Peptides against a protein of PDB entry 3V4L. Designs and how they scored, part 157

Target 1, 386 residues: chain A of PDB entry 3V4L
Amino acid sequence: GQPLAKDKVALLIGNMSYWEHPKLKAPLVDVYELTNLLRQLDFKVVSLLDLTEYEMCNAVDEFLLLLDKGVYGLLYYAGHGYENFGNSFMVPVDAPNPYRSENCLCVQNILKLMQEKETGLNVFLLDMCRKRNDYDDTIPILDALKVTANIVFGYATCQGAEAFEIQHSGLANGIFMKFLKDRLLEDKKITVLLDEVAEDMGKCHLTKGRQALEIRSSLSEKRALTDPVQGAPCSAEALVRNLQWAKAHELPESMCLKFQCGVHIQLGFAAEFSNVMIIYTSIVHKPPEIIMCDAYVTDFPLDLDIDPKHANKGTPEETGSYLVSKDLPKHCLYTRLSSLQKLKEHLIFTVCLSYQYSGLEDTVEEKQEVNVGKPLIAKLDMHRGL

## One batch from the design tools (peptide; made by RFdiffusion4, then SolubleMPNN)

Design b2_p18_3_s2 (from b2_p18_3, 9 letters changed)
Fold by OpenDDE base, seed 4:
Structure b2_p18_3_s2 (fold): chain B 386 residues (1-386), chain A 18 residues (1-18)
Amino acid sequence: as target 1 above (386 residues)
Amino acid sequence: APPPTFEVVSTAPVLPAK
């Protein structure tokens, strides 16, 4: 019969806003496009941008809590990386220059932990460079992996080579994601699908002699990303997993705020990623005596590192949100919260209405505090331990 | 319109010269 997945879970990490390294662009688009495709494949997707070492460790730990016997686990990473002695290291955004293995996450250690969960399939898609880091002489002493015959690595590039991104009109894709996205929905054994992606990449004039896909696999069964999820959550663990994932994707409900002047504001929320939320405000009612009014959001928790210069924009794109802008309501003010993983407390902020009456020169302000609890990934308390 | 110029950029980190 066709293999069944007990469930399907994916962790997608895109690191681009490095502190001590060149900034990337591709991870933004690549994580977003892959998230949408994996959701069409009935994956529970956690998508995270710009993680520190500590935040990456916690994201992997939370991902491992979602894994169980017969679950399909997929880890995608796009960012800086290196490979020493056949071990792949993902570089966090706070990594020093030069970085070492102690500042990075070893993919083979994550694989070991996934094998302890008795997963049905382990897929790693690594969109990073595989050059040796000559500043790190550490030889990882890895414990022997179990023989599970359910492992697939798709490396965006060959051993010792660089990965590339394609920049076009302000959007960039990684070379790997450019070809992967066109085939990802195909009902094929995952190794066959990746081999076809490798052929497509090899035919492209942009990549020829610069980047080639490497497939490393030990996969004894015909497993595909299209494999159906087993229907009933038969275990308490499956119910817990579904509840944990649902909590990590719960948006705040839209609110109608009423001010004393008679102005009504709609406050809404949209998810761009599991750790990235757009807040938007719109004037839904204005008394005729009020000639001008604007609704600003302010007084965010300091942990979110919100620059007021980037808040309350007339377009989603001016906030850095290029991907979800089509799904957002028009004629709002937009604010992008890009670091929800950093939220220790409830998301409390102020909605400030600035308005002017007909025949008064002075602007009037009214304020309302809003508490929306812990949105999205902030419900997982990824900071438990600092 | 000029053909969209795709710029292919390396994602390699710039490490200090040894």
Scores: peptide ipSAE 0.178, ipTM 0.709, DockQ to the pose 0.674
Fold by OpenDDE base, seed 1:
Structure b2_p18_3_s2 (fold): chain B 386 residues (1-386), chain A 18 residues (1-18)
Amino acid sequence: as target 1 above (386 residues)
Amino acid sequence: APPPTFEVVSTAPVLPAK
C-alpha cells in the first residue's frame, strides 16, 4: 500500500542577520518559498528567521514536541555552518567570532532526539557550509544512534566544501533551494528526488567544481514528502500537535478603531514568517472636515527592538517585506515586526492618529492603545526557560 | 543587455586567521 504519514511537521530556520559574521540574503527567500511548497504538501510548517542560540534551542524543542510515532519530521536550515568529525553545526545569529560547538546547534543531537520520538521519516536539508572549524577542537561523543532506517540528509554541499548564494540586485535563492524548489512537489521517494536535484545542480556552470549536493540516507522504505497524512487526528497527542501548530500561526483579528474626531482606521495583520508579522493601518472613514490624516503605530514592547525609522512605511518593501507585499492591501502604512520570538508579554502598542481640520493650521493627535495578545510564534512562549 | 552578472558568494563565515 502507499505509505502514510501520521502527520507531517517541518521546522525551517533561516539565519541572515549575523552579529559577528557576514550577513546572508538567500535564507529569506529560501525559507519563504520552501514554506509555501511544504504547505502544499500538507506539512505543518514553523518558519523562523534570525534566531539566537537560545531561540534556536527553543525552536528545536518546540519542533520535537510536534513529533511523535510515525510523524514525518523535516528540518531545514539556511545560514552559516560548519562540519567537524561528521557532525553538522548550525550557527546562530549571536554566535561569537570565532564560534565553537558550545555556541552552535549540533544536527546529530537533534537527530537523536527525533529518533526517541519514533518518527516515520527524518529529513534534514542543510543549506550551509561544511568546512571544518579549526577553532573548535571539541570531539563530540555522540551516543549510538538507533537503527531506524528512516533518515535522509540533503547537504547543499559536499564534505569540507562551501555552500553558495547568488547575489543579484533582486531577491534570489541559494543554489540548493533554486534546484530543490523545482522538484519538491514530485511524488518520488525523497532520496530519488534529491538525486534528481543533485543532477540538476551538477549542470549549473556557476557551482561546477565548487558545490555539489550530498545525500546521506539510511531510508529503507519508499517514503516521499507527498505521502498522504493519515486521516482525522485519532489521538490526544495528534490533537495537541494540531492545536500547538495552530497557535504558532494564529494572527490577531483585524480591527476597526474609531477615534473621537470620527475617523475610522482599519488595523490589519499579515504573517510573513512564524516570527515575522506585518501590521498595516488604513483610513476607512474620514469626515469631510478633516483634510489630512495619518495613522501611525508606536510604543511597541522594548523586547521587539523596533526602530521607529523603519516603522509606518508607505510600502511593504520599505519595511524589508518583499515577499508578502502582493497579498497585502494597498494604500496603508506598514510596520514589520521581525522578532516575535522575543515577545514575553502581550503585544500592546499605540495607534496614533494625526489629523488636520479644514481651516486649522495645527495638527491634532488622538491615541488609542491596542492589545492583540500574543501573535504567531509568541504564543509558544519560546522564552519560558528563563 | 549584458547577461545579469550573478555574483556567487560563499555562505562560509569569515573566521580569524590562526
Scores: peptide ipSAE 0.191, ipTM 0.716, DockQ to the pose 0.723
Fold by OpenDDE base, seed 2:
Structure b2_p18_3_s2 (fold): chain B 386 residues (1-386), chain A 18 residues (1-18)
Amino acid sequence: as target 1 above (386 residues)
Amino acid sequence: APPPTFEVVSTAPVLPAK
């Protein structure tokens, strides 16, 4: 019969906004497009942008809590990285220059922990450079991995080589995701699918002799990303996993705020990623005596590091939200919260209505405080150790 | 207009020259 997954879970990390390293662009688009494709494949997807070392460790720990016997686990990483002695290191956004293994996450350590969960399939998609870091003399003595015939690595590049992105005016994929996205939905053994992606990269004039996909696999079974999830979650563990994933993806409900002047505001929320939310405000009712009115959001928690100059924009694109703008209401003011993993407390903020009456020169303001609890990934308390 | 120059850029970190 066709293999069955007990469940399917993916962690996608895209690091771009490095503190001490060159900024990247492709991980934004790559994580978003891969999230949408894996959701069509019935994966539970956690998608995270711009994580510190501590935040990456916690994201991996929360991902490991979603893994169990016969579950398919997929880890995707796009960002800076290196490979020393066959060990792959993912570089957090707060990594120093130069960085070492002590500042980075070792993928083979994550694999060890995934093997302890007795997973049905372990897929690693590593969209990072594989050059040696000559500033890191550490030889990780990795404990002996269990012999499991269920591991697949897709490396965006060869050992000792660089990975590349296509920089143009606008949104572009990295080279790996550009070819992976065209085949990811195919009902094929995952190694066969990746071999076809490798052939497509090898035929492209932009990538030929510059970047080549490397596949490392122990996979003895005909397992595909298209493999169906086993029917109704009859186990207590499957229910816990579904609830834990649902917590990380719960948006605040849309609110209708009523002001004393008789203006009504719709406050809405949209997820771009598991740690990135768009707040939007719209005027849904205005008395005819009010000629102008705008609804601004302000007084956000300091932990979110929100610059007011980037809040309350007339378009989603002006906030840096280029991907979800088609699904958002038009004619709003938009604010992007890009670091929800940093939220320790409830998301409390102020909605400020600024308005003018016909025949009065003076602008009037009314304010309402809004508490939306812990949105999205903020429910997982990724700070439980600080 | 010149064709948009698709610059293929390395994602390798620039480490300090020793």
Scores: peptide ipSAE 0.172, ipTM 0.708, DockQ to the pose 0.772
Fold by OpenDDE base, seed 5:
Structure b2_p18_3_s2 (fold): chain B 386 residues (1-386), chain A 18 residues (1-18)
Amino acid sequence: as target 1 above (386 residues)
Amino acid sequence: APPPTFEVVSTAPVLPAK
């Protein structure tokens, strides 16, 4: 029969905004597009941008809690990375310059932990450089991997080589994602799909002799990303996994705020990523005696590091949100919360209405506090150790 | 608009010279 997945879970990490390293651009688009494709494949997708070492460790731990016997696990990483002695290291945004293995996440350690979960398939898509880091002479003594015959690595580049992005005047994919996205929905064995992606990369004049896909696999079964999920969760563990994933993807409900002056504001929420939310406000009712009114969001939790200069923008693009802007309501003020993983408490903030009456020179302010609980990834309490 | 200049740029970090 066709193989069945008990469930399908993906963790996508895109690191771009490095502190001590060159900033990247492609991971933003690559994580977003891959998220949408994997959702069409019935994956439970956690998508995270710009993680520190600690945040990456917690994201991996939470991902591993979603894994169980016969579950398909997919890890995608786009960012800086290196490979020493056949071990792949993902570089967090807070990594020092130079970085070492102690500052980075070893993919083979994650694979070991996935094998302990008795997963049905382990897919790693590593869109990073594979050059040796000469500042790290550490040979990680990895415990021997189990012979599970269910492992697939898609490396965006060859061993010892660089991965590349296309710098364009706009948003562009990395080289790997540019070809992967065109085939990802195909009902093929994952190793066959990746081999076709490798051929497409090899035909491209931009990549020829610069970047080639390497496929490393021990996949004894015909497994595809298109393999159907087994029907209704029969186990308590499957129910817990579904509830945990649902919690990490629950948006706050849209709210209608009513002010004493008779102004009504619609407050809405949209997810760009699992750790990135757009708040938008609109004036839905204004009394005729009020000539001007604006609704600002302010007083965010300090852990979110929200600069007021980047809040309350007239367009999503002015917040740095280029991907979801088409799906957002128009004529709002927009605020992008890009670090929801940092939220320790409930998301409490103030909606401030500033308004003017006809024939009065003075501006009046009314404020309402809003508590929306823990949105999206903030429900996983990734900070339990701090 | 000028044709979009596609520059293929390495994602390799710049490590300090040893």
Scores: peptide ipSAE 0.195, ipTM 0.714, DockQ to the pose 0.716

Design b2_p18_3_s3 (from b2_p18_3, 10 letters changed)
Fold by OpenDDE base, seed 5:
Structure b2_p18_3_s3 (fold): chain B 386 residues (1-386), chain A 18 residues (1-18)
Amino acid sequence: as target 1 above (386 residues)
Amino acid sequence: APPPEFEIVSTAAELPAP
C-alpha cells in the first residue's frame, strides 16, 4: 500500500540578520516559498526568521514535541553554517565571530532526538555553507545513531564548499531553493526527487561547477513528502499536537475600534511567518467635520524591540514585507512585528488617533489600549525558563 | 530587454584569519 504519515511537521529556520556576520537575503524568500509548498503537502509548518541560539534551541524543542511515532519530521535551515568531521552546525544570529560548536546547533544532535520520537521519516534540508571552521577543534562525541533507515539529508552544497544565493532587483533566492521548489510537489520517493533536483542544478550554467547538491540517506522505504496523513486523530497525543500547532498559527481577530469623535478604525493582522506578524490600520468611517485623521500603533511591549521609525508605514514594503503585500488591504498604515518569539506577555499596544476638526487649528488625540493575547508563535512560550 | 542583472553571492561567513 502507499505509505501513510501519522502526521507531517516541518520546522523552517531562516537566519539572515546576523549581528557579527555578513547579512544574507535569500532565507526570507526561501523560507516563505518552502512554507507555502509544504502547506500544500499537508505539513504543519512552523516558519521562523532570525533566531538567537536560545530561540533556536526552544524552536527545536517545540518541534520535537510535535514529533511522535510515524510522524514525518522535516527540518529546513537557511543561514550561515559549517561542517566539522561530518557534523553540521547551524549558526544563530547572535553567534560571536568566530563562532564555535558551543554557540551553534548540531544537526546530528537534533537527528538523535528525532530518532527517539520513533518518527516515520526524518528529512533535513540544509541550505548553508559546509566549510570547515578552523576555530572549532572540538570533535563532537555523538552517541551512536539508531539504525532507523528513515533519514534523508539534502545538503545545498558539497562537503567543504560554499552555498550561494542569486540576487536580483533587491530580492534573493538560494540556489538550492530555486531548483527544489520546481520539484517539491512531485509524488516521488524523497531521495529520487532530490536526485532530480541535483541533476537540474548540475545542468544549469549558473551553478555547474559552483554548487552541487549532496544527498545522504538511509531511506529503505518508498517515502515521499506527498504521502497522505493518516485520517482522524486516533490518540490524545495527536489531538494535543494539532491543538499546539493551531495555537502557534492563530492570528488575532480583526477589530473595529470606535473613538469618541465618531471615527471608526479597522485593525487587522496578517502572518508573514510564525514569528512575523503585520498589523494594519485603516480608517473605515470619518465624520465630515473631521478634516484630517491618522491612526498610529504605539506602546508595544519592550521585548519586541520595535523601533517607532519603522512602524506605521504607508506601504507593507516600507516595513520590509515584500511577500504578503499583495494579500494585504490597501491604503492602511502597516507595522511589522518581526520578533514574536520574544513576547513574554500578552501583546498589548495603543492605537492612537490623531485628528483635526474643521475650523480648529489644534490636533486632538484619542487613545485606546488593545490586548490581542499571544499571537502566533508567542503562544508556545518559547521563553519558559527566563 | 537584457535579462535582469543577477549577481551570484556566496553565503560564506567571514571568519577572521586563524
Scores: peptide ipSAE 0.306, ipTM 0.790, DockQ to the pose 0.651
Fold by OpenDDE base, seed 1:
Structure b2_p18_3_s3 (fold): chain B 386 residues (1-386), chain A 18 residues (1-18)
Amino acid sequence: as target 1 above (386 residues)
Amino acid sequence: APPPEFEIVSTAAELPAP
């Protein structure tokens, strides 16, 4: 019979905005496009951008809580990385220069923990460099892995080599994602699918002799990303997993704010990623005696590091949102909250209406405080330290 | 039009020389 997944869960991490290292561009598009493709494959996807070491650890821990016996687990990472002694290290955005293994997440440690969950399939897609870090002399003594015969690594590059991104005047993929996205929906054994991606990369004149996909697999069964999810969640654990995932993707409900002057504002919310939300405001009703009015959002929690210079933009693109702009309503003011994982409290902010009456020179302001609870990933309390 | 010149950039971190 066709193999069944008990469930399918993916964690996608894209690190770009490094503090002490060169900034990347491709992870934004790569994580977004891969999220949409994996959702079409009935994956529960958590997508996160620009995580610190602590935030990456917590994201992995939350991902591991979503794993169970027969669940398909997929980890995708795009960012800086290195490989020492066959161990792959993902570099957080707050990593020092130089970084060491103590500042990074070891993929083989994550694999060990995934094997403890008795997963049906473990897929790692590592879009990072595999050069040695000579500043890290640590030889990780990994415990012996269980013989689960369900592991697949897709490395964007070969051992000791660099991964590349395409920089153009617009949005572009990394080299790996450029080829992966064209085949990801194919009903093929995951190792066969990745082998076809490797052939496509090898035929491309841009990548030939520069970057080659490496596949490492112990997968003994014919398992595909297209494998159907087993029917209705029959276990308490599956129900909890579904509820946790749903919580991490729950947007605040859109609100209609009514001001004393008779102006009505629509406040709306859109998810770009699990940790990135766009707030948009629109004037839905204006009394005729009011000639001009604007609705600004302000007074965000300090934990979100919202720069007012990047808030309340006339276009989504001016906020740094290039991907979801087509799905957003037009003629709003837009604010992008890019660090929802940092939110410890409820998202409370102020909507400030600035308006002018016909024949009055002075601008009038009215304010309303809005509490939208914990949006998206902030519901998982990724900051709950042990 | 000439094919858009794609700049291919390494995602390697620039570590200091040892």
Scores: peptide ipSAE 0.277, ipTM 0.766, DockQ to the pose 0.686
Fold by OpenDDE base, seed 2:
Structure b2_p18_3_s3 (fold): chain B 386 residues (1-386), chain A 18 residues (1-18)
Amino acid sequence: as target 1 above (386 residues)
Amino acid sequence: APPPEFEIVSTAAELPAP
């Protein structure tokens, strides 16, 4: 019979905005497109951008809580990275220059913890460079891995080689995701699917002799990403997993604010990623006596590090949101919150209405405080321990 | 206009020279 997954869970991390290293561009698009494809495959997806070392550790810990016996686990990483002695290291955005193993996450340590969960399938998709880091002389003594015939590594490049991005004037994928996305929905054994992606990369004149996919697998069974989830969650564990994932994806409800002047504002929320939310405001009712009327958001929690110069934009694209703009209402002011993992408390902010009456030169302001609780990933309290 | 030049850029970090 076709193998069944008990559940399917994915953690996708895209690091771009490095403090001490060159900024990347492709991880934004790659994480977003992969999230949408894995959702079509009935994966529970947590998608995170620009994580510090501490935030990456917590994201992995929360991902491991979603794993259980017979669950399919997928980890995708796009960012800076290195490989020493067959160990893969993911580089957080706060990593020093030079970075060492003590500043980075070892993928083989994550694999060990996934094997303790008795997972049905472990897939690692590593979209990073695999060059040796000569500043890291540490040989991690990895404890002996359990022999499990359910591991698949897809490395975007060969050992000791670089991974590449396509830089265009617009949004572009990394080389690996460019080919992976065209095949990811195919009902094939995951190793066969990755072999076809490797062949496509090898046939393309842009990638031939520059970047090649490496597949490392112990997978003895015919398992695919298309494998159906085993029917209704009959276990208490499956219910807990579903609730934990749902918490990380709960958006605030849209609300209508009423001001004393008779203006009504719609306040709405959209998820770009599990840690990235767009707030939008629109004027839904205006008295005819009011000639000018703008509604802007301000007074955000300091933990979110929101620059007011990037808030209240006339387009989603001006906030740095190029991906979800088609799903957003038009004629709003838009604000992008890109670091929801840093939120310790409730998201409280001010909606300020600025307006002018016909025949009066003076602008009038009214303010309302809004509390939307903990949105998206902020419900997981990834700061437990600071 | 020439076709927009697709630049293929390495994602390698620039570590300082030893």
Scores: peptide ipSAE 0.277, ipTM 0.765, DockQ to the pose 0.754
Fold by OpenDDE base, seed 4:
Structure b2_p18_3_s3 (fold): chain B 386 residues (1-386), chain A 18 residues (1-18)
Amino acid sequence: as target 1 above (386 residues)
Amino acid sequence: APPPEFEIVSTAAELPAP
């Protein structure tokens, strides 16, 4: 019979905004496109951008809580990385220059922890360089992995080689995601699907002799990303997993704010990623005696590191939101919260209305405080260890 | 020739030379 997944869970990490290393561009688009494809495959997807070492550890721990017996686990990483002695290291955005294994997450350690969960399938898609780091002389003492015969690694590049991104004037994919996205929905054994992606990369004149996909697998069954999820949650653990995932994707409800001057504002929320939310404001009613009227958001929690110069933009793109802009309402002011994982408390902020009456020279301001609780990933309290 | 419509850039970190 066709294999069944007990559930399907994916963690996608895209690191771009490195502190001490070159900034990347592709992980933004790659994580977004892969998220949308995996959602079409009935995966529960957690998508995270620009994580510190601590935040990456916590994201992996939360991902491991979503794993259980017969669950399909997929980890995707796009960012800087290295490979020493066959161990793959994902580099957090706060990693020093040079970085070492102590500053990085070892993928084989994550695999060990996934095997302890008795997962049905473990897929690693690693869109990172695989060069040796000569500043790291540590040999990880990895405990012996269990023989589970359910492991697939897709490395974007060969051992000791670089991975590449395609920089356009707009949206850019990594080379791996460019080919992976065209096949990801195919009902094929995951190793066959990845082999076809490798062939496509090998036929393309842009990638031929520059980057080649490596597949490392121990997969004894015909398992595919298209494998159906087992219908009813048959365990308390499956119900808990569904509730945890749902909490991590709950947006604040849209609000209608009424000001004393008679102006009405619509306040709305959109998810770009599990840790990235767009706030938008629109004027839905204005009295005729008010000639000018602007509604802006301010007084955000300091933990979110929001520069007011990047808030309240006339377009989503001016906030750095290029992907969800088509799904957003037009004629708003937009603010992008890119680090919701840093939120320790409730998201409290001020909506400020600035307006002018006909025949008065002075601008009037009215303010309302808004508490939207913990949006998206902020509900998982990824900070519980500090 | 117009500049190529796209550039292929390495995602390698530039570590200091040892």
Scores: peptide ipSAE 0.273, ipTM 0.763, DockQ to the pose 0.818

